# Peptides against a protein of PDB entry 5B16: the designs that were tried, part 10

Target 1, 136 residues: chain A of PDB entry 5B16
Amino acid sequence: TPSRINHNERLEFLGDAVVEFLTSVHLYYLFPSLEEGGLATYRTAIVQNQHLAMLAKKLELDRFMLYAHGPDLCRESDLRHAMANCFEALIGAVYLEGSLEEAKQLFGRLLFNDPDLREVWLNYPLHPLQLQEPNT
Target 2, 136 residues: chain A of PDB entry 5B16 as posed
Amino acid sequence: TPSRINHNERLEFLGDAVVEFLTSVHLYYLFPSLEEGGLATYRTAIVQNQHLAMLAKKLELDRFMLYAHGPDLCRESDLRHAMANCFQALIGAVYLEGSLEEAKQLFGRLLFNDPDLREVWLNYPLHPLQLQEPNT

## One batch from the design tools (peptide; made by RFdiffusion4, then SolubleMPNN)

Design b1_p9_7_s4 (from b1_p9_7, 6 letters changed)
Fold by OpenDDE base, seed 5:
Order: sequence, then structure tokens, then C-alpha cells
Structure b1_p9_7_s4 (fold): chain B 136 residues (1-136), chain A 9 residues (1-9)
Amino acid sequence: as target 1 above (136 residues)
Amino acid sequence: VEKLLEYLR
């Protein structure tokens, strides 16, 4: 039986893929006319450690981490990296114990504070301008 | 992310 740490790392491994996949899929459908370079740029911005750490902070994961691992997280970069990893592990756990849909919903809820933007992200309907130019 | 939000608005 793997240690708790090993299990967390495995969840992180899974969560990393889930976050990457969900981000890619949503961007692909949300921006049908955006070139690969633009899609990749947005994806990088969304999944980078700094951003994922910010999402983790919304869940107040830092409070739990500081309680358990405070001495190891004295540097901002260390905390950010750990928070990002923890977020990935959480998404991995949600996927594993629940479903991809549940992971999608959680991730989407955290990505946007604005409910309107959140719904656009989650449902990725065609942009009004795209509706006016359906052949693009 | 900010640019993404701007595009969505």
C-alpha cells in the first residue's frame, strides 16, 4: 500500500492531466477560430502554477497546508508550487471519486468569479460575433 | 486569463 504522500503524488499526476484536458477542450470549443498558438497561450496561462495556486487559495487550501507543512513552505515559490500541486491532486481526487463532469464543474466555478463568464466557459456557446459569421 | 476574460466580454 502506497504512503499517503505517494497517493497524493499519484492524484497530482492524474489531476494535472485532467486540468490540462479540460482547459484544452473548453478553449477549443470556446474559440473555434483561434489558432493553435493562441490556444496554447491561454492554456498555459490557466494551468501555470501561479494561477492554480490562486485557485487553490480560493478553497483556502493554504490554511490546511500551513498547518501540516508550514515549516517547509517558508518561501513564496515553495508555497505556490505546493498549492498548485495540491490543487491538481484535488482535481484528480474529484475525478477519481466522482467524475470528469464534477471535476469540470469545480474547475469552472473556480476559474471565474463572474457567474455569466462561468456559464459561458462551462457551456461554451458560440460567441455573438460568431453567430453573425457562422462560416468562420 | 485577463485577456481571455476581455475576449469573453
Scores: peptide ipSAE 0.055, ipTM 0.772, DockQ to the pose 0.232
Fold by OpenDDE base, seed 3:
Structure b1_p9_7_s4 (fold): chain B 136 residues (1-136), chain A 9 residues (1-9)
Amino acid sequence: as target 1 above (136 residues)
Amino acid sequence: VEKLLEYLR
């Protein structure tokens, strides 16, 4: 049986891809006239460790991290990196045991506190195939 | 992200 650590790292690996994918897809359709450079800039801003750590904080993951791994997280940068990884693992788990749609909903909910912006992000028209197969 | 938010409004 794989160690819990290895399992979490695998979930992180999966979650990283899911976060990247969801971000890319939504940006692509939300900003149809934005050039690649702009899309890439926004994606970077959304998926960078600093931002993902902030999203993780909304779930109070910092509390858990500090309690369980405090000695290893004495630096802010270390905590930020660990928080981002934890967030990715969570998204990976949601995708794995739930669906892409569920991961999308969770991610979108955390991305925006403003309900109007959240609704725009989550409900913006996507490609028909994405709408037909939200679970994959 | 803030700049992105401005675009969404």
Scores: peptide ipSAE 0.057, ipTM 0.785, DockQ to the pose 0.235
Fold by OpenDDE base, seed 4:
Structure b1_p9_7_s4 (fold): chain B 136 residues (1-136), chain A 9 residues (1-9)
Amino acid sequence: as target 1 above (136 residues)
Amino acid sequence: VEKLLEYLR
């Protein structure tokens, strides 16, 4: 059986894919005239460690990380990377135990503080075929 | 990204 650390790494792996997928889908639908390079640039901005760490702070994961792993997080960059990984693992867990929709809702709620922007982001549906596929 | 989404309002 894998260690808990290994399990977290697996969840991180899954969560990374989910975050990238959700980001890609929403950008694709929101900006139908934007070229691939532009889409890729915005995706990178959304899913990069610095940004995911900011989202993680909204869930107070920074406080959690310092409590649980403080000795290993002596540098700001180390904390940022760890928080991003933890955020990915969380999204992975939400997807695994819940659904893609639940992951989408959580991610969208964190992406934007402005309720109007949040609503615009979240109201773009996934492709019908994707919704019909099993999530677990 | 937020600035970009503002154009969708």
Scores: peptide ipSAE 0.068, ipTM 0.797, DockQ to the pose 0.250
Fold by OpenDDE base, seed 1:
Structure b1_p9_7_s4 (fold): chain B 136 residues (1-136), chain A 9 residues (1-9)
Amino acid sequence: as target 1 above (136 residues)
Amino acid sequence: VEKLLEYLR
């Protein structure tokens, strides 16, 4: 059986794909007239390590990281990278043990502090086939 | 992200 560390890396791998997918889907429907280049730009901004680290901080993952790996995280860039990875692993775990809908809800709640923007992001109409597969 | 927020508002 793989170590806990290896398992966390696997969750990170899965979470990376989930974050990418959710971001892509929501951008696609929220901006129906935006060209691919614009969609890609927004996606990059949302899923880049710097931003994911900020989302992770909202969950106070930084406190845990510093406690467990403080000596290895003296550099801000190292902490940012680790935080982003932890966030991906968390989303991966939520998707794996829960559903895509649950991952969507968590991700959306963290993306926007403004409740109005959050509502638009989370509840914008998606394709009916996507709504039928919340667990995949 | 800031640009996205501005567009959504």
Scores: peptide ipSAE 0.058, ipTM 0.784, DockQ to the pose 0.235

Design b1_p9_8_s1 (from b1_p9_8 with A5R E7Y)
Fold by OpenDDE base, seed 4:
Structure b1_p9_8_s1 (fold): chain B 136 residues (1-136), chain A 9 residues (1-9)
Amino acid sequence: as target 1 above (136 residues)
Amino acid sequence: LERIREYLL
C-alpha cells in the first residue's frame, strides 16, 4: 500500500490535469476568437502556483498546511508551492470521489468572488450559444 | 468578458 505522501502525489497528478482541463475548456468557449497564444497565456495565469495558492487560501489551506507541515514551510515560497500542490490534490480528490461537475463547481466558485463573473465562467461551456454581454 | 480579461491579465 502506498504511503500517504504517495497518495497525495497521485491526487496532485490527477488534480493538475483536471485544473488544466477545466481551465482550457472554459477559456476555449469564453474566447472563441482568441488565438492559441492568448489562450495559453490566460491558462498559465490561472494555473500557476501563486494563483492556485491564493485559491487555496480561500479554503484556509494555509492554516492547515502550517498545522500539518509547519517545520518544512519556513519560507513564503515554500508555503505557496505546498498550498498549490495541496489545492491540486483536493481538486483531484473531488473529481475522483465525486465528478468532473463537482470539481468544476468548486474551482469556479473559488476563481471569482464576483457573482456575475462566476456565473459566466461556470455556465458558459454548458450554454455556448447564450447571449453575451460585451463588458462581462 | 472584458472584466474576465482584466482579471486574467
Scores: peptide ipSAE 0.251, ipTM 0.861, DockQ to the pose 0.883; fails the geometry check
Fold by OpenDDE base, seed 5:
Structure b1_p9_8_s1 (fold): chain B 136 residues (1-136), chain A 9 residues (1-9)
Amino acid sequence: as target 1 above (136 residues)
Amino acid sequence: LERIREYLL
């Protein structure tokens, strides 16, 4: 059987695609008049390692990483990269064991602390609140 | 949407 490390890398591979896909879909619908360049810029901002590491921190993955792998993560950049990868692996696992919908929900909940923004992100374009306040 | 846009800028 593959090692746990191999499993994590495979999950990361899957999660990377899921994160990018979900981001792309939501941006596409949220900004129907935005040019491709703008969509790509926003996507990059969302899926870059620094941002994913921040999302991972919300799940306290930094505590886990330092406990399990601290000796190899003495640099902040190393920790950030590892946390981003771990976050992708987590999303991959949620997709694999659950569904794309569950991955979407988890990702959306972490993207925005503001509940209004979160609801817009998760429910666009069909949610009635978006029709009432389209500029939020 | 504008608030989301501002967040993404």
Scores: peptide ipSAE 0.249, ipTM 0.866, DockQ to the pose 0.849; fails the geometry check
Fold by OpenDDE base, seed 1:
Structure b1_p9_8_s1 (fold): chain B 136 residues (1-136), chain A 9 residues (1-9)
Amino acid sequence: as target 1 above (136 residues)
Amino acid sequence: LERIREYLL
């Protein structure tokens, strides 16, 4: 049986792909007139370690990390990296044990504290012929 | 959508 560390790294690997995919899909449909460069820029903003660490903080994973790995997290950048990895592993686990839809819902709930923005992100029409709300 | 854009920038 692989170590728990190995399992976490494998989940992180999977979660990285899921986060990337969900972000890409939602941006693609939310901004149908945005060029590839703009889509890529927004995706980077969402999936970069600094942002994912912030999402992880909403789950209070920072307290856990400091307790378990405090000596290894002397730098803020180290904590940020670890938090981002942990967040990816969490999304990976949700996808693996549940579904892509469940991962989507969790990710969306954490992305936006504003319920209006959350609703738009999660439920925006995915068909090109469906109505768009550009000012939302 | 504009509010989402603002959040991302």
Scores: peptide ipSAE 0.268, ipTM 0.870, DockQ to the pose 0.857; fails the geometry check
Fold by OpenDDE base, seed 3:
Structure b1_p9_8_s1 (fold): chain B 136 residues (1-136), chain A 9 residues (1-9)
Amino acid sequence: as target 1 above (136 residues)
Amino acid sequence: LERIREYLL
């Protein structure tokens, strides 16, 4: 059966929004006293191509990209950009075929290698019935 | 949260 998943660029478009949204929501609740400028700074740090490319590398997307598109990736910056886009497309696909929750889980898992940080991140926003986590 | 801040800096 042929895949129903859209072309990479369309998935990237969707994934960009999902990554942006998830990042924004989590930062908003994690840092309730942080002003907009600070929130925006943190968001930029998380969603910038360099960072997303690092997340993509955790999934070995670099090997895939070099195999499939190596001749078009002559510069390191080109590879970073392509890897970031591919990561967004992956998140988009997870959202599309799964759910926002699944995208959130995947994204959070990749953001932090430290399980404690991961848990804190993924607990925001807090569910009304969840216990408030210590400020760490 | 401070560790997250450090990660983001």
Scores: peptide ipSAE 0.246, ipTM 0.863, DockQ to the pose 0.855; fails the geometry check

Design b1_p9_8_s3 (from b1_p9_8, 4 letters changed)
Fold by OpenDDE base, seed 3:
Structure b1_p9_8_s3 (fold): chain B 136 residues (1-136), chain A 9 residues (1-9)
Amino acid sequence: as target 1 above (136 residues)
Amino acid sequence: REKILEYLL
């Protein structure tokens, strides 16, 4: 319904900010010697539509999107964009209904199939007082 | 931790 679509777009708006923030914070603390240009570049790469769409595939959002919106997704780029948006909406919903911590955990889990890298990523907190040394 | 970037990018 139109109302549901509008709601999803609002969640996407929120989720975009959450993904951006989480990425920024983790990069900032993980790489204390990385200059701003590098931080910005890596953030862009992490949150770009292509990457978020890959994360969305882990949640089988591709099947959902093709089923629900197939006629509007005649190009691969359109599908990627839609999947990225849907992923952002999901993160937004997790933040809204849960917490930033829950959003962080979900995002981290999806970012890494490698549990060691995931642990390192997640060990870098959203607050300076919780800063830990990485394992690698 | 540099492996994180290598993995993600």
Scores: peptide ipSAE 0.432, ipTM 0.921, DockQ to the pose 0.676
Fold by OpenDDE base, seed 1:
Structure b1_p9_8_s3 (fold): chain B 136 residues (1-136), chain A 9 residues (1-9)
Amino acid sequence: as target 1 above (136 residues)
Amino acid sequence: REKILEYLL
């Protein structure tokens, strides 16, 4: 039986791929005229540690991390890295125990505080008969 | 959809 720490690292590994995939899929369909370089740039920005740490903060994971690992997280960069890892592990767990759809929904809810933007994001990829709002 | 990127980035 693997240690809890090892299990979290495995979940992080899985979650990293899920976050990358979901981001890629949504960008691909949301921006059909955007070239690969642009898609890659936006993906990088969305999945970078600083951004994922921000998403993790919405779940108040920072309070938990400081309580459990405060002495090791005295630097902001250390906390950011740990928070990003925890976020990936969470998404990995949701995918593993639930589904890709559930991971998608959670990720979308955290990405957007604005419910209108969230709904647009979550509707991609669109069914061929669905219409896109170009000004979103 | 352009507003999505403006929001996220």
Scores: peptide ipSAE 0.444, ipTM 0.921, DockQ to the pose 0.679; fails the geometry check
Fold by OpenDDE base, seed 5:
Structure b1_p9_8_s3 (fold): chain B 136 residues (1-136), chain A 9 residues (1-9)
Amino acid sequence: as target 1 above (136 residues)
Amino acid sequence: REKILEYLL
């Protein structure tokens, strides 16, 4: 049986792929005229540790991390990296125990504070039930 | 949609 640490690392591995995939898919459909370089730039911006750590902070994971692992997180860069990894592990867990759709919803909710922008993001790609609706 | 780009960069 893997250790709890190993399990978290495995979840991080899975979550990294899920975050990368969701980001890629949404960018691809949301911006059909954007060149690959632009798509890649936005993807990098979204999935970089600094940004994922910010998303993790919205879930108050920093409070948990400092409580559980404070002595190992004295440096800001260490905390940022740990927060990003924890966020990926969380997304991985949501995908594993729930679904890709649930991971998508959670990720989208955290990406945007503006609910209008969030809804636009979450609608790409369009759900089959939305295919007959006017383009937003 | 364009506002999303502005937000992400």
Scores: peptide ipSAE 0.417, ipTM 0.917, DockQ to the pose 0.898
Fold by OpenDDE base, seed 4:
Structure b1_p9_8_s3 (fold): chain B 136 residues (1-136), chain A 9 residues (1-9)
Amino acid sequence: as target 1 above (136 residues)
Amino acid sequence: REKILEYLL
């Protein structure tokens, strides 16, 4: 049986892939004329640690991180990295126990404070085959 | 759509 730390690292691994996939799919559909280099640049910006840490703050994960790991987070960069990892693990867990659709909805809600922009983002559906694939 | 990118970045 893996340790709790190992389990969190596994969830982070899964969540990293889910976040990158969702970002890629939505960028691809939203911007059909954008070249690969542009798509990749925007994806990188969206999934970078600094951005994911900001999303994590919207869930107040920073409060939990400081409670559980405060002594290990004495630097801003350390906190940012830990927050990003925690966010990925959360998305991984949502995907694992729920669905890709649930992960998409959560991610979209956090990406945009503007409800109009959020709706445009979320209204680009994932491919039906991904939605129909069993998660468990 | 361009506003989405401007918002996210």
Scores: peptide ipSAE 0.439, ipTM 0.926, DockQ to the pose 0.656

Design b1_p9_8_s4 (from b1_p9_8, 3 letters changed)
Fold by OpenDDE base, seed 4:
Structure b1_p9_8_s4 (fold): chain B 136 residues (1-136), chain A 9 residues (1-9)
Amino acid sequence: as target 1 above (136 residues)
Amino acid sequence: LEKIREYLL
């Protein structure tokens, strides 16, 4: 039986793929004329540890991390990395326990504080049954 | 979309 640490690492592995996939898909449809290099740049910006750590803070995961692993997080970079990993594990768990749609919704809700930007992001790619184009 | 671009830069 794998340890709890192993389970978290496995969830992180899954979550990393889910975050990258969702990011890639939405960027691909949002920016149909953008070349691969530009898409890759935007993706990197979204999925980098610093950014994911900020998203994790919105869920107050930093409080839980400090409670559980405070002694191991004496450096800002260590905390950032741990927060990013924890966020990925969370997304992985949401996907595993729920669905890709649920992971998409959670991730999108955290990406943008602006409701209009959030709506635009979450509506891409357009669902086949959607009758109205996103407001941009 | 421009605001999204600005966010991502």
Scores: peptide ipSAE 0.230, ipTM 0.855, DockQ to the pose 0.887
Fold by OpenDDE base, seed 5:
Structure b1_p9_8_s4 (fold): chain B 136 residues (1-136), chain A 9 residues (1-9)
Amino acid sequence: as target 1 above (136 residues)
Amino acid sequence: LEKIREYLL
């Protein structure tokens, strides 16, 4: 039986793919005229450890991580990396135990604090809100 | 979309 650590790593593996996939799909539809290079740049910005750690902080994973693993997370970079991995594992778990839709919803909710922006992200293309506010 | 674009830039 794999250790709990191994399970977390496996979930991270899955979550990494889910985050990458969801990001790619949404960008593809949101920006139909954007070239591959631009899409790739936006994707990188979204899925990089710095950003995922920021999303993880919204879930207060930093408090959990420091409580459970504080001695190993003295460096900011170590904490950032661990939080990003933990975030991926969480998304992986949501996908595994729930659905891709649930993972999409959670990820989208965290990407944007502005509810109008998140609705555009989650519901593109051709959501009624986009017809009303095309430049959002 | 422009606000999203600005966020991603």
Scores: peptide ipSAE 0.235, ipTM 0.857, DockQ to the pose 0.885; fails the geometry check
Fold by OpenDDE base, seed 1:
Structure b1_p9_8_s4 (fold): chain B 136 residues (1-136), chain A 9 residues (1-9)
Amino acid sequence: as target 1 above (136 residues)
Amino acid sequence: LEKIREYLL
């Protein structure tokens, strides 16, 4: 029987792919005229450890991590890395136990605090009858 | 979209 740590690492592996996929899909449809380089830049900004750690903080994972692993997380960079990994594992678990749609919804809710921005993000790809406002 | 761009910068 694999250790709980190994299971978490496997979930992280899966979650990394899910986060990458969801980010790529939404960017692709949100910015139909943006070249690959621009899409890649935005994706990097979203999925980099520093940003994912910020999203994880919204779930108060930092308090948990410091309590459970404080001695190993005395540096901000260490905490950031661990938080990003935990976030990926969470998304992986949601996808595995639920669906891609559920992972999409959770990810979108955490990406944007602004409900209007959140709704724009989550509505991509747009239905053919839907219109998008450029200033959103 | 523009606000989303700003967020990503």
Scores: peptide ipSAE 0.236, ipTM 0.857, DockQ to the pose 0.860; fails the geometry check
Fold by OpenDDE base, seed 3:
Structure b1_p9_8_s4 (fold): chain B 136 residues (1-136), chain A 9 residues (1-9)
Amino acid sequence: as target 1 above (136 residues)
Amino acid sequence: LEKIREYLL
């Protein structure tokens, strides 16, 4: 039987799309009056390597990467890129083995440490039965 | 939402 474990690069490919999609959807509903250029700017800020690497650091992926791939990560930029890729692969794996909802929850939890911001983010888009005012 | 904006900017 073939292994259920996919190659990291394939998971990264999938995860990149999931992160992009979730980010786009939430921004779209969070900022209903923001033009496309603004939405794109926010999306870029969220999904850029530097930011995803910061999220990855919350999962201690930095320690993992340095341990496993230290010789290939002589530059800080290389580490950031690798960490971002690893984060995408993780999200891809969560989506693949779980669901989009689970990926959304994980991503949202890491995106915001502030519980109020996290709640606002995760509530968008609002379900028709969840028409409530956000905390912030 | 403003705090989210601040985070993203």
Scores: peptide ipSAE 0.229, ipTM 0.854, DockQ to the pose 0.895

## One batch from the design tools (peptide; made by RFdiffusion4, then SolubleMPNN)

Design b1_p10_1_s1 (from b1_p10_1, 6 letters changed)
Fold by OpenDDE base, seed 5:
Structure b1_p10_1_s1 (fold): chain B 136 residues (1-136), chain A 10 residues (1-10)
Amino acid sequence: as target 1 above (136 residues)
Amino acid sequence: SLEDYLNSFL
């Protein structure tokens, strides 16, 4: 039986893939004329540790991290990396216990404070039966 | 716009 630490690492592994997948899919449909390099640039910006750590902070995961792992987080870079990993584990857990849709909704909610931009993001990709909306 | 927002990350 895996330890709790192993479970968290496994969830992180899963969540990392989910975050990258969701980001990739949405960018692909939001920017249909953007070349691969441009898509990759946006993806990197969205999924980089410092950004995921910011999203984790919106969920107050920093309070949890300091409580549970404070002695190991004396450097800002260590905290940022741990926060990003914790965020990925959370997304992994949401996907595992819920669905990809629920993970998408949570991720999208955190990506954008502006509700209009959030809705544009969350509506992509569009099903073939749905009308394409203009990019904003 | 969404594009402007994403560009702000670069």
Scores: peptide ipSAE 0.434, ipTM 0.909, DockQ to the pose 0.807; fails the geometry check
Fold by OpenDDE base, seed 2:
Structure b1_p10_1_s1 (fold): chain B 136 residues (1-136), chain A 10 residues (1-10)
Amino acid sequence: as target 1 above (136 residues)
Amino acid sequence: SLEDYLNSFL
């Protein structure tokens, strides 16, 4: 059985892929005339550590990280990186234990404080197969 | 707009 640390890193690995995939799908539908370079630019902006750390703060992961690992996270960049990783692990866990749809909903809810923008993001059509819960 | 929001991260 892998250690808890290994488990968290594995969840992070999975979550990174889920976040990037969901971001890519939504951008693809939201901007049907935008070239690949533009899509990639928006994706990078959304999934970069600084942004994911901001999303993590909405879940108060900063308080958790400082409580558990304060001495190791005295630098802003270190805390940001750790929070981004923790956020990815959370999304990975939601996907693993729930579904891609649940991960999509959580990610979308955190991306936008404005409910109108949130609804636009979440209501863009996804491929029917993406709505089928994977075997986990 | 959504585009404005995304541009705010660039």
Scores: peptide ipSAE 0.447, ipTM 0.915, DockQ to the pose 0.788
Fold by OpenDDE base, seed 3:
Structure b1_p10_1_s1 (fold): chain B 136 residues (1-136), chain A 10 residues (1-10)
Amino acid sequence: as target 1 above (136 residues)
Amino acid sequence: SLEDYLNSFL
């Protein structure tokens, strides 16, 4: 429905910011000597549609997208974009209904199949002020 | 490594 689509787009908007923020914060602390350009490069790599679509696939969002929007997805690039958007909407929903911490945990779990890398990503020391979550 | 993983997406 139109209202559902609108809601999803709003969640996507929010999720985009959350993914961007979480990525930025973690990269900032994980690579303390890396220049801004390098940080930005890694961030772009992580949040690009192709990558987010891969994360979405781990949640089988591809099946959902093809079922719900198949006729509108004529090209692979369209599917990737749609899956990335759907992933952002999911993260947005998790943040909205849960917390930044929950969004962080979900995002981190999906980012890494390697449990050791996941552990480093999720538990690397962050600035105390950044650990304070907004009232959601 | 984490860096290698990230580089794989560049």
Scores: peptide ipSAE 0.471, ipTM 0.921, DockQ to the pose 0.783
Fold by OpenDDE base, seed 4:
Structure b1_p10_1_s1 (fold): chain B 136 residues (1-136), chain A 10 residues (1-10)
Amino acid sequence: as target 1 above (136 residues)
Amino acid sequence: SLEDYLNSFL
């Protein structure tokens, strides 16, 4: 059995892919006339560590990180990086133990405080194959 | 708008 650190790193790996995928799919549908460069620019902005750390703060992961790992998080940049990684691991866990739909809902809920924008983002369809619960 | 929101991250 892998260590907790190894497990978290694996979840982070998975979560990074899930966040990347969900972002890509929704941007693709939301902006049907936007060229690849524009899509990539938006994606980069959404999934960058600074932004993911902001999303993590909405889940109060900053309090969690300071409680669990405070001695290693003396700088704001260190905290942001750690929170981004933890957020990815969380999304990975939601996908793994739940579904892509649950990961989508959580991610979308955090992306937008404006309920109208959230609704627009979340209601764009995913491919039928991705609506099925993954085999775990 | 959604675009304005996304642009705010750039």
Scores: peptide ipSAE 0.467, ipTM 0.920, DockQ to the pose 0.791

